# Peptides against a protein of PDB entry 2AZE, part 14

Target 1, 148 residues: chain A of PDB entry 2AZE
Amino acid sequence: AQECQNLEVERQRRLERIKQKQSQLQELILQQIAFKNLVQRNRHAEQQASRPPPPNSVIHLPFIIVNTSKKTVIDCSISNDKFEYLFNFDNTFEIHDDIEVLKRMGMACGLESGSCSAEDLKMARSLVPKALEPYVTEMAQGTVGGVF
Target 2, 101 residues: chain B of PDB entry 2AZE
Amino acid sequence: GRLEGLTQDLRQLQESEQQLDHLMNICTTQLRLLSEDTDSQRLAYVTCQDLRSIADPAEQMVMVIKAPPETQLQAVDSSENFQISLKSKQGPIDVFLCPEE

## One batch from the design tools (peptide; made by RFdiffusion4, then SolubleMPNN)

Design b1_p9_2_s4 (from b1_p9_2, 3 letters changed)
Fold by OpenDDE base, seed 5:
Structure b1_p9_2_s4 (fold): chain B 148 residues (1-148), chain C 101 residues (1-101), chain A 9 residues (1-9)
Amino acid sequence: as target 1 above (148 residues)
Amino acid sequence: as target 2 above (101 residues)
Amino acid sequence: MRFSHVIVL
């Protein structure tokens, strides 16, 4: 009766918390894969070139991206010490964080959208500890969400 | 009975959550290791080519903003106002523009 | 504040 009702409420609360943690874990895994993949790519590239890229030719994480139409007029006001910026656009813009950029670059191996090839999945698995590999597989299959 | 079933379900959910916590701990540990590794941080960069790959460079302008921690960002994107405001407390903000193709 | 240009990579 009342006891069962209380337990049902608790059950629902726990289910919701688990769902939230699943989402958080998936994002953390994607970040790990993306970061490690990026580092690996750049390491290989530098080895092949036998030198690092010029200092002013790359942007290190963290960063954010602002993109807009090339036709958009942008006015930028900057304080003398560069502590303050004000951008005014005459049209819409988008803001993306560095993780989103890495995802769009394919650094997360398409795992974020379930678009993993066999090769992508192999790469993704290789970039996480063994304990996380089963979860990566489930993410690729879209089977995350059940009680495990 | 129903009570017994619910009690057992709650125990199972607790175990499932503990498994999630364990996996999250592993993941956060790996991320910390990456953040503490100087070589990894040195290699954690993107190029203009990378940035061009995420947006059509023929149609889109891409700006990169590097701001110190605790920088305040305000964005307004409405029909009447399109604005981004940045205010740092810990140092200068750098803004970069990807060269056009 | 003043108007300024962004840095081109």
Scores: peptide ipSAE 0.042, ipTM 0.906, DockQ to the pose 0.037
Fold by OpenDDE base, seed 2:
Structure b1_p9_2_s4 (fold): chain B 148 residues (1-148), chain C 101 residues (1-101), chain A 9 residues (1-9)
Amino acid sequence: as target 1 above (148 residues)
Amino acid sequence: as target 2 above (101 residues)
Amino acid sequence: MRFSHVIVL
């Protein structure tokens, strides 16, 4: 009886660990798709324009976005060497990583929310190795975890 | 019996986790390959138009922060305090503003 | 100061 109880605890522990890894894998897949899609988009754009964009018109990854109302008052203190920054806001702000920005741009093909059109899903599948395609399909359907 | 059933379940979960780990390794490898590809990194950028599409500069102030690895970031967002603190140990931090259209 | 040393894209 005690042994069974111990194994049940272990079972639950493993299930939770698997769940966490599933979330991590999904995020990794989204990152891969977003990155590759972004690169593909920009490559095509540069080919069509026959030149890269002006240097000051683009921001390379990685980066962080901070946004707030334009009416928000921001006080900023910067060290002389620019190693330290302090921002004080009089109202709420938002912070987004570059991956979230890419998702909002549609670079993850709506896979992040399981809102993929047929074309989106086709694109997403084309941007991952064959071994990951079934998982991408599951993500699009919202049925991840059925095999575990 | 119950013990045998639980033991079997644990074995199955172990196999499932191994498969999951394999997929994660594949994905991690792909990401590393992307990071090592100079052309991909050169093309891994967003434009001002992209940033405007996610937050309208007419209504929102949008800052882009580029900081070296291991930069310490502290953010407080409460009714009593709204603050972001950045401290780099490896180099200067760059902050950009997205211009209005 | 506000936006001191900020680079505008």
Scores: peptide ipSAE 0.036, ipTM 0.904, DockQ to the pose 0.040
Fold by OpenDDE base, seed 1:
Structure b1_p9_2_s4 (fold): chain B 148 residues (1-148), chain C 101 residues (1-101), chain A 9 residues (1-9)
Amino acid sequence: as target 1 above (148 residues)
Amino acid sequence: as target 2 above (101 residues)
Amino acid sequence: MRFSHVIVL
């Protein structure tokens, strides 16, 4: 029947939307874990050192990273007011945002790649509200994807 | 029947989406709290050691760019051109190089 | 535009 066909189309539409929201939620959870873990690490480090790090020794979020071979020749043009930059490379480069950097640092506890030890999972759970803990567990198990 | 089954499925999907929305709201709230907490923002930093763990300065040059919000970034990576262009509207851009040692 | 060096940390 035509009515059933219409509802089946709508069903598929909603399933796809839910899938997209699941992906967005996972990213938000990873960001939360990474940020809180970073802050916790640095707080502990400063407490142990009894002082903050020198101002010129750290980079605060947000930022982006550009990396290339140490052999790459880079020409940099800067406007007088530093509002504009132009970089020319003689070889390929990579660009990464700060969230990706935090993930690679392990700040997301390996949850992003399914490489989450028992201790990593414990840490991850401790950095989210209780309502999100079941979802974190599912992420670690790789069971996220179904509709609940 | 088939119609009733589909109708039930749609109701279940609606409930599932509402649950997701609720969880997303919780996450958004937590992230907002982090952004509004002065101490958290003060502690939200990485070191040169952290950057070395991502890309070894012995092999890779690591450049950090701090730009104001809404800065335009254009990157070209092709056989004929390798270029990054930055244009800010809200202030100066800072570029830092992580030393090898 | 002018050529300039990056700031070293």
Scores: peptide ipSAE 0.035, ipTM 0.903, DockQ to the pose 0.036
Fold by OpenDDE base, seed 4:
Structure b1_p9_2_s4 (fold): chain B 148 residues (1-148), chain C 101 residues (1-101), chain A 9 residues (1-9)
Amino acid sequence: as target 1 above (148 residues)
Amino acid sequence: as target 2 above (101 residues)
Amino acid sequence: MRFSHVIVL
């Protein structure tokens, strides 16, 4: 029946939307964990050192990074007001956002790749509200994907 | 019947989506709180050591770009052209390099 | 250890 066909289309639409939201939620969780973990690490480090780091020794979020071979020749042109930059490379480069940097630093506790140790998982859980802990567990187990 | 089954499926999916929305709202709230907390923002930084840990400093050069919101970034990475263009509307752009070991 | 600005060419 036509009604059944319409509902089937709607069903599929909702399933896809749910899938997208699951991915978005996972990313949000990873961001939250990474940020909180970074802040916690730095707070502890500053407490141990009894001082904040020198101003020019750290880069605050947000930022992006560009990496390339050390052999890559880079030509850089900057406007006087520093509003415009132009970089020309003689070889390939990569661009990464700060979240990716934090993930590579391990700030997301390996949750992003499903490589959480027991300690990593414990840390990850401790950095999210109680309501999110079950989902963090599912992420670590690779069981995310089912419909609630 | 088929119709009833599909109707039930849609109801279940609606509930599932609502649960996801709730969790997402929790996450966005937490992230907002972090962004609004001055102490957290003060502590939200990375070091050169951190950056070196994610890229082999012996092989890779790492450039850090701090740009105001809404900055336009154009990147071309092809065999004939390797280029990054930055255009800010809200303020100066800062670019940093980690010092060599 | 400090960050340095890129050199403008």
Scores: peptide ipSAE 0.046, ipTM 0.905, DockQ to the pose 0.043

Design b1_p9_3_s1 (from b1_p9_3, 4 letters changed)
Fold by OpenDDE base, seed 4:
Structure b1_p9_3_s1 (fold): chain B 148 residues (1-148), chain C 101 residues (1-101), chain A 9 residues (1-9)
Amino acid sequence: as target 1 above (148 residues)
Amino acid sequence: as target 2 above (101 residues)
Amino acid sequence: KKLSNIIVL
């Protein structure tokens, strides 16, 4: 009886770990797709332009963004060495990481929301190793919830 | 019996977890390769056009912060105080706006 | 067009 109880506890623990790892894996896949897609896009664009963009016209990863209403008043204090910044807003703001930006740009092919067209899915699959393709398909279908 | 059933479940879950671990290792390897590839690093950028695409510049101001690793970020978003504090120990912090703002 | 540093007073 006690042995069974112990195993039941362990079973539940493992189920929870699996669920967490599934979530982590999905995020990792999305990151991989987004990064590779971004690089591919930029490579193509530079090839077509036959030049890289001007240095100050782009922001390299990693970064974060802060967005707020255009009506928001922002006061900024900066240290002389630029090691410290203090921003004061008179209204709410949002902070997003670069991955979120890439997702909103469509770099994850809509896979993050299950809004993946056939072409998007094809692109997504092409940006991952073979071993990950089945999981990408599952993500697109929204069927990842199952245990392997 | 019950014991046998639970034992079987644990074996199956172990196999499932091992499969997940394998896939995760593949992913982390790919991401590492991207981070270590000089050309990929050079090409991993966004433009003002990209930033405009994710937020309407007519309605939203978008500020980009590029900070060294381990930079401390503190944000307060309350009815009485809206503040972001950045403290870097590894180098200067750069803040950018698109020209349209 | 290029990105601009934030103007700080």
Scores: peptide ipSAE 0.058, ipTM 0.905, DockQ to the pose 0.041
Fold by OpenDDE base, seed 1:
Structure b1_p9_3_s1 (fold): chain B 148 residues (1-148), chain C 101 residues (1-101), chain A 9 residues (1-9)
Amino acid sequence: as target 1 above (148 residues)
Amino acid sequence: as target 2 above (101 residues)
Amino acid sequence: KKLSNIIVL
């Protein structure tokens, strides 16, 4: 009985570890798809325009964004060397990383919410190695929760 | 029996975790290749139009921050004060706004 | 320095 109890504890520990790794893998896959999709989009756009965009018209990864109401009053203090910034707001703000921005742009093909069209799923599959395609399909169907 | 069943379950979970680790290695390799490819780095950008698509420009102000690695970010969002503090150790921090803002 | 030092795209 005690031996079985010990093994059940170990089983639960392994299940939790697998669940954590599944979450990490899903995020990595979304990042890969989003980055490759972004690069592909921009490459196509530059080819059509026959030139790159003006340097001051784009923001390269990595970055973060801070958004707040346009009515929010912001006070900013900057060191002379620009190594230190202090922002004071009179109302709430939000902070988002570049990955979340790409997801909201649709660069992850709706895979992050399991809301892929057939075309979105086709695109997502085309942006990962063959070995990851089954996992992408499972993410789109919301069936990743199973054990391999 | 119960013991044999649990032992078999643990072996199956070990195999599943090994398969998962393999997939993660493939994925991290792909991400590294993207980060090391100069052309991909050059093309990894967003525009003001992209930023407008994720936040209503009529309602929200969007500030973009580019900071060197290992930059410290401290944020306070409470009823008493709303504050963001940035401190870089590896170079200057750049902050951007879209022209229409 | 204030927000006026922010780079406008």
Scores: peptide ipSAE 0.136, ipTM 0.909, DockQ to the pose 0.039
Fold by OpenDDE base, seed 3:
Structure b1_p9_3_s1 (fold): chain B 148 residues (1-148), chain C 101 residues (1-101), chain A 9 residues (1-9)
Amino acid sequence: as target 1 above (148 residues)
Amino acid sequence: as target 2 above (101 residues)
Amino acid sequence: KKLSNIIVL
């Protein structure tokens, strides 16, 4: 049954592709929630303060973060046009993208770990279009992974 | 039979993938709308307080790197070498340090 | 609360 064997190979290929797309979709949802939540937070804060923050007191997306021990010695060489940077550390470091930073700030409402309170889930749902709400609910419950 | 079953499975998987694609398109659209909105761009920022909440400022140094799109990043983290290399082709790279409070 | 350009040498 060579035909059946071929279809089984294709089935497995499609299952793997779907799995990858599920991961991508979850990340996109988290990004959307995190970004919108961040914007709302900052809008509210600026309204309360009746002014925007000083320009040099904030970092706009996108960015990445590098953190290391304060004891770590860092040497940096920069090209004259600032197109090239080289950092040398004498100890280990960590790199985080802006999305990870937002997640750690709670901007994704704990949805990334499935640790949403009822209030967090309500917030998360309010930050996505209606069509995405069921998927957000599944993410919160940890039930994502089934075939539609 | 087996062939019929597999054919049906593939059809169902196709429908599932189409649903995923649709949802992804919705997400992409929403993200695009955010990127095109001037106020959203202006309000899409973190503060030094936010950065301090992520890493203990008493123990950790935090650098922020803003680089143009498609900037190359190479990181080596081993006992023999600890290095980060950045190379931009579209403009200058900016590096910031959140001051100690 | 002021971010500064950093040169670490």
Scores: peptide ipSAE 0.080, ipTM 0.906, DockQ to the pose 0.045
Fold by OpenDDE base, seed 2:
Formats: C-alpha cells, structure tokens, sequence
Structure b1_p9_3_s1 (fold): chain B 148 residues (1-148), chain C 101 residues (1-101), chain A 9 residues (1-9)
C-alpha cells in the first residue's frame, strides 16, 4: 500500500512536470514561428522596396512595450547616465514583451489561440522543423496533451 | 496489479517526457541559431505601423523600452500606486514613443 | 519630467 502511494505521488509529480514542459514547449514554438515569420515579412518588404526601412522607423528585438491612455499623466525621472528610469502614472498601464507584440501582430499565425486558418496553419508548419509539425498541428486543434 | 499498473504508467510518462525534452531541444536549438544569424537579427524589427496596429496612438500612449540584459524592472499597478522602475547595470536604457497617426 | 527626454520614433 505504501509503495503504491509513493508511486502515485511520483506519478503526480511527473504529470505536473510534463504539463509545465508542454507549456514551455508551446511558448518556444510560438516564439520560433513568430520570429521567423517576422524576419520573412521584413525580408520580403525590404526586397519589394529595394532598401531597408529608415533607421529611425524601426525597433529591433528585444524590447518591451508600455501603453496607457493618452489621458494618463506620466512623470518620468531619468538618471543622467540613463541607467535608471522611474515612471509614475496617475492611472493603470499595460506592459507587454516583444513576443506578445508579435503575437498581436499575427506573427504566430493565430496558433497562440488555436485560431489558425488553413493558410495560417500551413505557414506555421513551414516555419518549424519537421519534427515539430505534429505538435504545431495539435496546438492548432487545441489537443495538446490529450495523451497524458 | 495496481503496482504493476503504476509502474507502467511511470515508464510511459518517462518516455513522454523524453519526447518533450527532445522537441524542446530542437526548439531551443532553432532559437539559438536564429539569435546567432546576423541577417535574421538585422530583420528582427517592428515598425511604428506595427505598434499602431496593437494600440491606437490616438487613444493610447505607446512606449518602447530597450534595456540591456539583466536590467531590473519593477512594476506596481494598483489603485493607489502606478509605477515602473528600471535599473540597468550594463548600460543605458533607451525609451521610444510611437507618434500619433 | 513628462517624457521630455524620450525619443519619438
């Protein structure tokens, strides 16, 4: 009885670890797809324009975004060497990392929400190694982890 | 019976985890390769148009923060305090505003 | 300061 209980505890531990790894893997896949898709988009755009965009018109990864209402009053204190920033807002704000920005741009092809069209899924699959394609398909269907 | 069943379950879970580890290794390798590719990094950017597609600059103020690695970020968003603190140890922090449309 | 030192894109 005690032996079975010990194994059940271990089983639960492994299940939780697997769940965490599944989440991590999905995020890694989304990052890969979003990044590659962004690069592909920009490469195509630059080829069409026959030049890179103006240097002051783009922001390279990595970055974070902070947004708030235009009515929000923001006080900013900056050190002389720009090593320290302090922002005080009089209302709520949002922070998003670059990956979240890419997702909202559609760079992850809607895979993050399982909202892939056939075309989106085709794109997503084309941006990952063959070994990951089945998992991408499962993500699109919302069936990841069904075997566990 | 029960013991054998649990033992088998653990073996199956181990195999599943190994498969996940393999896939994760593939992903991390791909991401590393992308980070090491100078052309990919050159093309890894967003535009003001992209930022506007996420938050309308007519209604929202949008800041982009580029900070060196290991920069400390502390954010408080409560009814009594709305604050972001950034502290870098490796260089200056750059902040950009998305202009209005 | 009210973001006076922020670079506008």
Amino acid sequence: as target 1 above (148 residues)
Amino acid sequence: as target 2 above (101 residues)
Amino acid sequence: KKLSNIIVL
Scores: peptide ipSAE 0.146, ipTM 0.910, DockQ to the pose 0.040

Design b1_p9_3_s2 (from b1_p9_3, 4 letters changed)
Fold by OpenDDE base, seed 4:
Structure b1_p9_3_s2 (fold): chain B 148 residues (1-148), chain C 101 residues (1-101), chain A 9 residues (1-9)
Amino acid sequence: as target 1 above (148 residues)
Amino acid sequence: as target 2 above (101 residues)
Amino acid sequence: KKLSNMVVL
């Protein structure tokens, strides 16, 4: 009886851990797709232009963005060495990491929401190793969650 | 019996977790390769056009923050206080604005 | 267009 109870506890622990790992894996896949897709896009664009973009026209990863209404008043204090910043806003703001930016740019091919077109899914699959393709398919179908 | 069933379940879950671990290792390896590839790093950028597609500067002010690793970010977003504090220990922080057209 | 450094007064 006690042994069975112990195993049931362990079962639940493992199920939860698996669920967490599934979520982590999905995020890792999305990151991989987004990064590779971004690089591919930029490579193509530079080839078409036969030159890289001007250095001040682009922001390299990693970064974060802060956005707020254009009407928001922002006061900024910066240390002399630029090691410290303080921003005060008179209204709400949003913070987004670079991964979220890439997702919103469509770099993850809509896989993050399971809203892939056939072409999007094709692209997504092409940007991952073969071993990950089945999981990408499951993500696109929204069928991730079962036990392997 | 109950014990046998639970034991079997645990074995199956172990196999499933091992499969996940394997896939995760593949992913982390790929991401590492991207981070170590000079050309990929050079090409890992967004443009003002990209940023405008996320938040139009005509309506939203967009700041881009590039900070060294382990930079501390504290954000308060409440009715009485709207604040972002950044503190780096590994180098200067750069803040950029994407200009409105 | 270019990204601009934030100007702080």
Scores: peptide ipSAE 0.042, ipTM 0.905, DockQ to the pose 0.041
Fold by OpenDDE base, seed 1:
Structure b1_p9_3_s2 (fold): chain B 148 residues (1-148), chain C 101 residues (1-101), chain A 9 residues (1-9)
Amino acid sequence: as target 1 above (148 residues)
Amino acid sequence: as target 2 above (101 residues)
Amino acid sequence: KKLSNMVVL
């Protein structure tokens, strides 16, 4: 009985570890798809325009975004060397990383919410190595929760 | 029996975790290749139009922050205090706004 | 320094 109890505890620990790794893998896959899709989009756009965009018209990764109401009053203090910033707002704000921005742009093909069209799924599959394609399919179907 | 069943379950979970680790290694390798490719780095950018698609400039002000690695970010968002503090150790921090804001 | 010192894209 005690031996079985010990193994059941170990089983639960392993299940939780696998669940955590599944979440990590899903996020990594989304990042890979989003980055490759972004690069592909921009490459095509530059080819069509026959030139890169002006340097000051784009923001390269990595970055973060802070957004707030246009009515929010912001006070900013900056050190002379620009190593330190202090922002004070009179209302709430949001912070987003670049990956979240790419997801909201649709660069992850809606895979992050399991809301992929057939075309989106085709694109997502094309942006990962063959070994990851089955996992992408499972993400689109919302069936990743199962153990391998 | 119960013991044999649990032993088999643990073996199957071990195999599943090994497969998962393999897939993670493949994925991290792909991400590393992207980070090491100069052309990919050059093309990894967003535009003001992209930012407008995620936050309406008519309603929201959007600041973009470019900070060196290991920059400390402290944020307080409460009814009594709304504050963001940034401190870099490796270089200057740049903050940008879209022209339509 | 204030927000006026920010770079506009």
Scores: peptide ipSAE 0.041, ipTM 0.906, DockQ to the pose 0.039
Fold by OpenDDE base, seed 3:
Structure b1_p9_3_s2 (fold): chain B 148 residues (1-148), chain C 101 residues (1-101), chain A 9 residues (1-9)
Amino acid sequence: as target 1 above (148 residues)
Amino acid sequence: as target 2 above (101 residues)
Amino acid sequence: KKLSNMVVL
């Protein structure tokens, strides 16, 4: 029946929207874990050193990184007010945002790839509100995607 | 029948979506709290050692870009053209190089 | 816009 067809279309639309929201939620969880873990690490490090690092020795979020071979020649043109930059490379480059950097640093505890050790999972759970702990567990087990 | 089954499925999907929205609200709240906490923002940094762990400066040049919000970034990476363009509307852009040592 | 500063890396 036409009515059933309409509902089937709506069902598929909702399933796709839920899938998108699941992906967004996972990213938000990873960001939360990564940020809190980073802050915790740095707090501990500064306590142990009894001082903060020199101001020009660290880079605060947010940022992006660009990396390329050391053999790559880079020309940079800058406006007078530094509002505009143009970089020309003679070879390929990579761009990464700060979240990706934190993930590669292990700040998300390997949760992004489902590669959590028992210790990593314990850390990840400790960095989120209790309501999010079940979802963190599902992410670690690779069981996300079911209907609630 | 099929109609009743589909109707029930849609109600269940609605409930699932509401649960997701709730969890997302929790996450966004936590992230907002972090952004509003001065000490957390002070401690939200990476070191040159961290950057070296991501890309070895012995082999790779690592450039860090700090740009104001809403900065436009355009990148071209092709065999004929390799370019990054940045255009800020809210202030100057800062660029840093990670030293090898 | 014309870019007036050039930095060679």
Scores: peptide ipSAE 0.040, ipTM 0.905, DockQ to the pose 0.040
Fold by OpenDDE base, seed 2:
Structure b1_p9_3_s2 (fold): chain B 148 residues (1-148), chain C 101 residues (1-101), chain A 9 residues (1-9)
Amino acid sequence: as target 1 above (148 residues)
Amino acid sequence: as target 2 above (101 residues)
Amino acid sequence: KKLSNMVVL
């Protein structure tokens, strides 16, 4: 019946929306874990050193990273007020946001790839509210979305 | 019947979405709390050592870009064009190089 | 080791 077809269309729409929200939630969880873990690491390091790091030795979030081969020739033009930058490369480059950097640093405990050790998972769980722990566990197991 | 089954599915999906929304709200709240905590923000940094772990400055040139909110970034990475354009409306853009050693 | 500001000459 037409009504069933309409409901099936709606069902599919909702499934897609849920899928998108699952992806968003996972990213939010990873961000939370990464940030908290970074802060925790740095707090501990500063406590051990009994001082903060030198001002010019650190970059505070947010930031992005651009990297390319040392052999890449880069032409850069900058406006007088530094409001505009134009970089021209003669070869490929990579751009990474700060979250990706944190993930590669292991700040998300390998949860982003479902590659958590027991210790990684323990850390990840400790950095989220209790309500999120089951979802973190599912992410580590690669079973998120299995109920849908 | 089929209609009843679909109706039930939609109800279950609605409940699932509501649960997701709840969890997302929790996450958003936590992230907001982190952004509002000055001590956390003070400690939210990476070091040169961290950057070297991502890309070795001996082999790669590594730039760090700090730009104001709402800065436009356009990147082209193709066989014929390799370009990054940054346009800020709210302030200057700062670019830093990670030293090799 | 400190980060250096990019200067385009």
Scores: peptide ipSAE 0.044, ipTM 0.906, DockQ to the pose 0.042

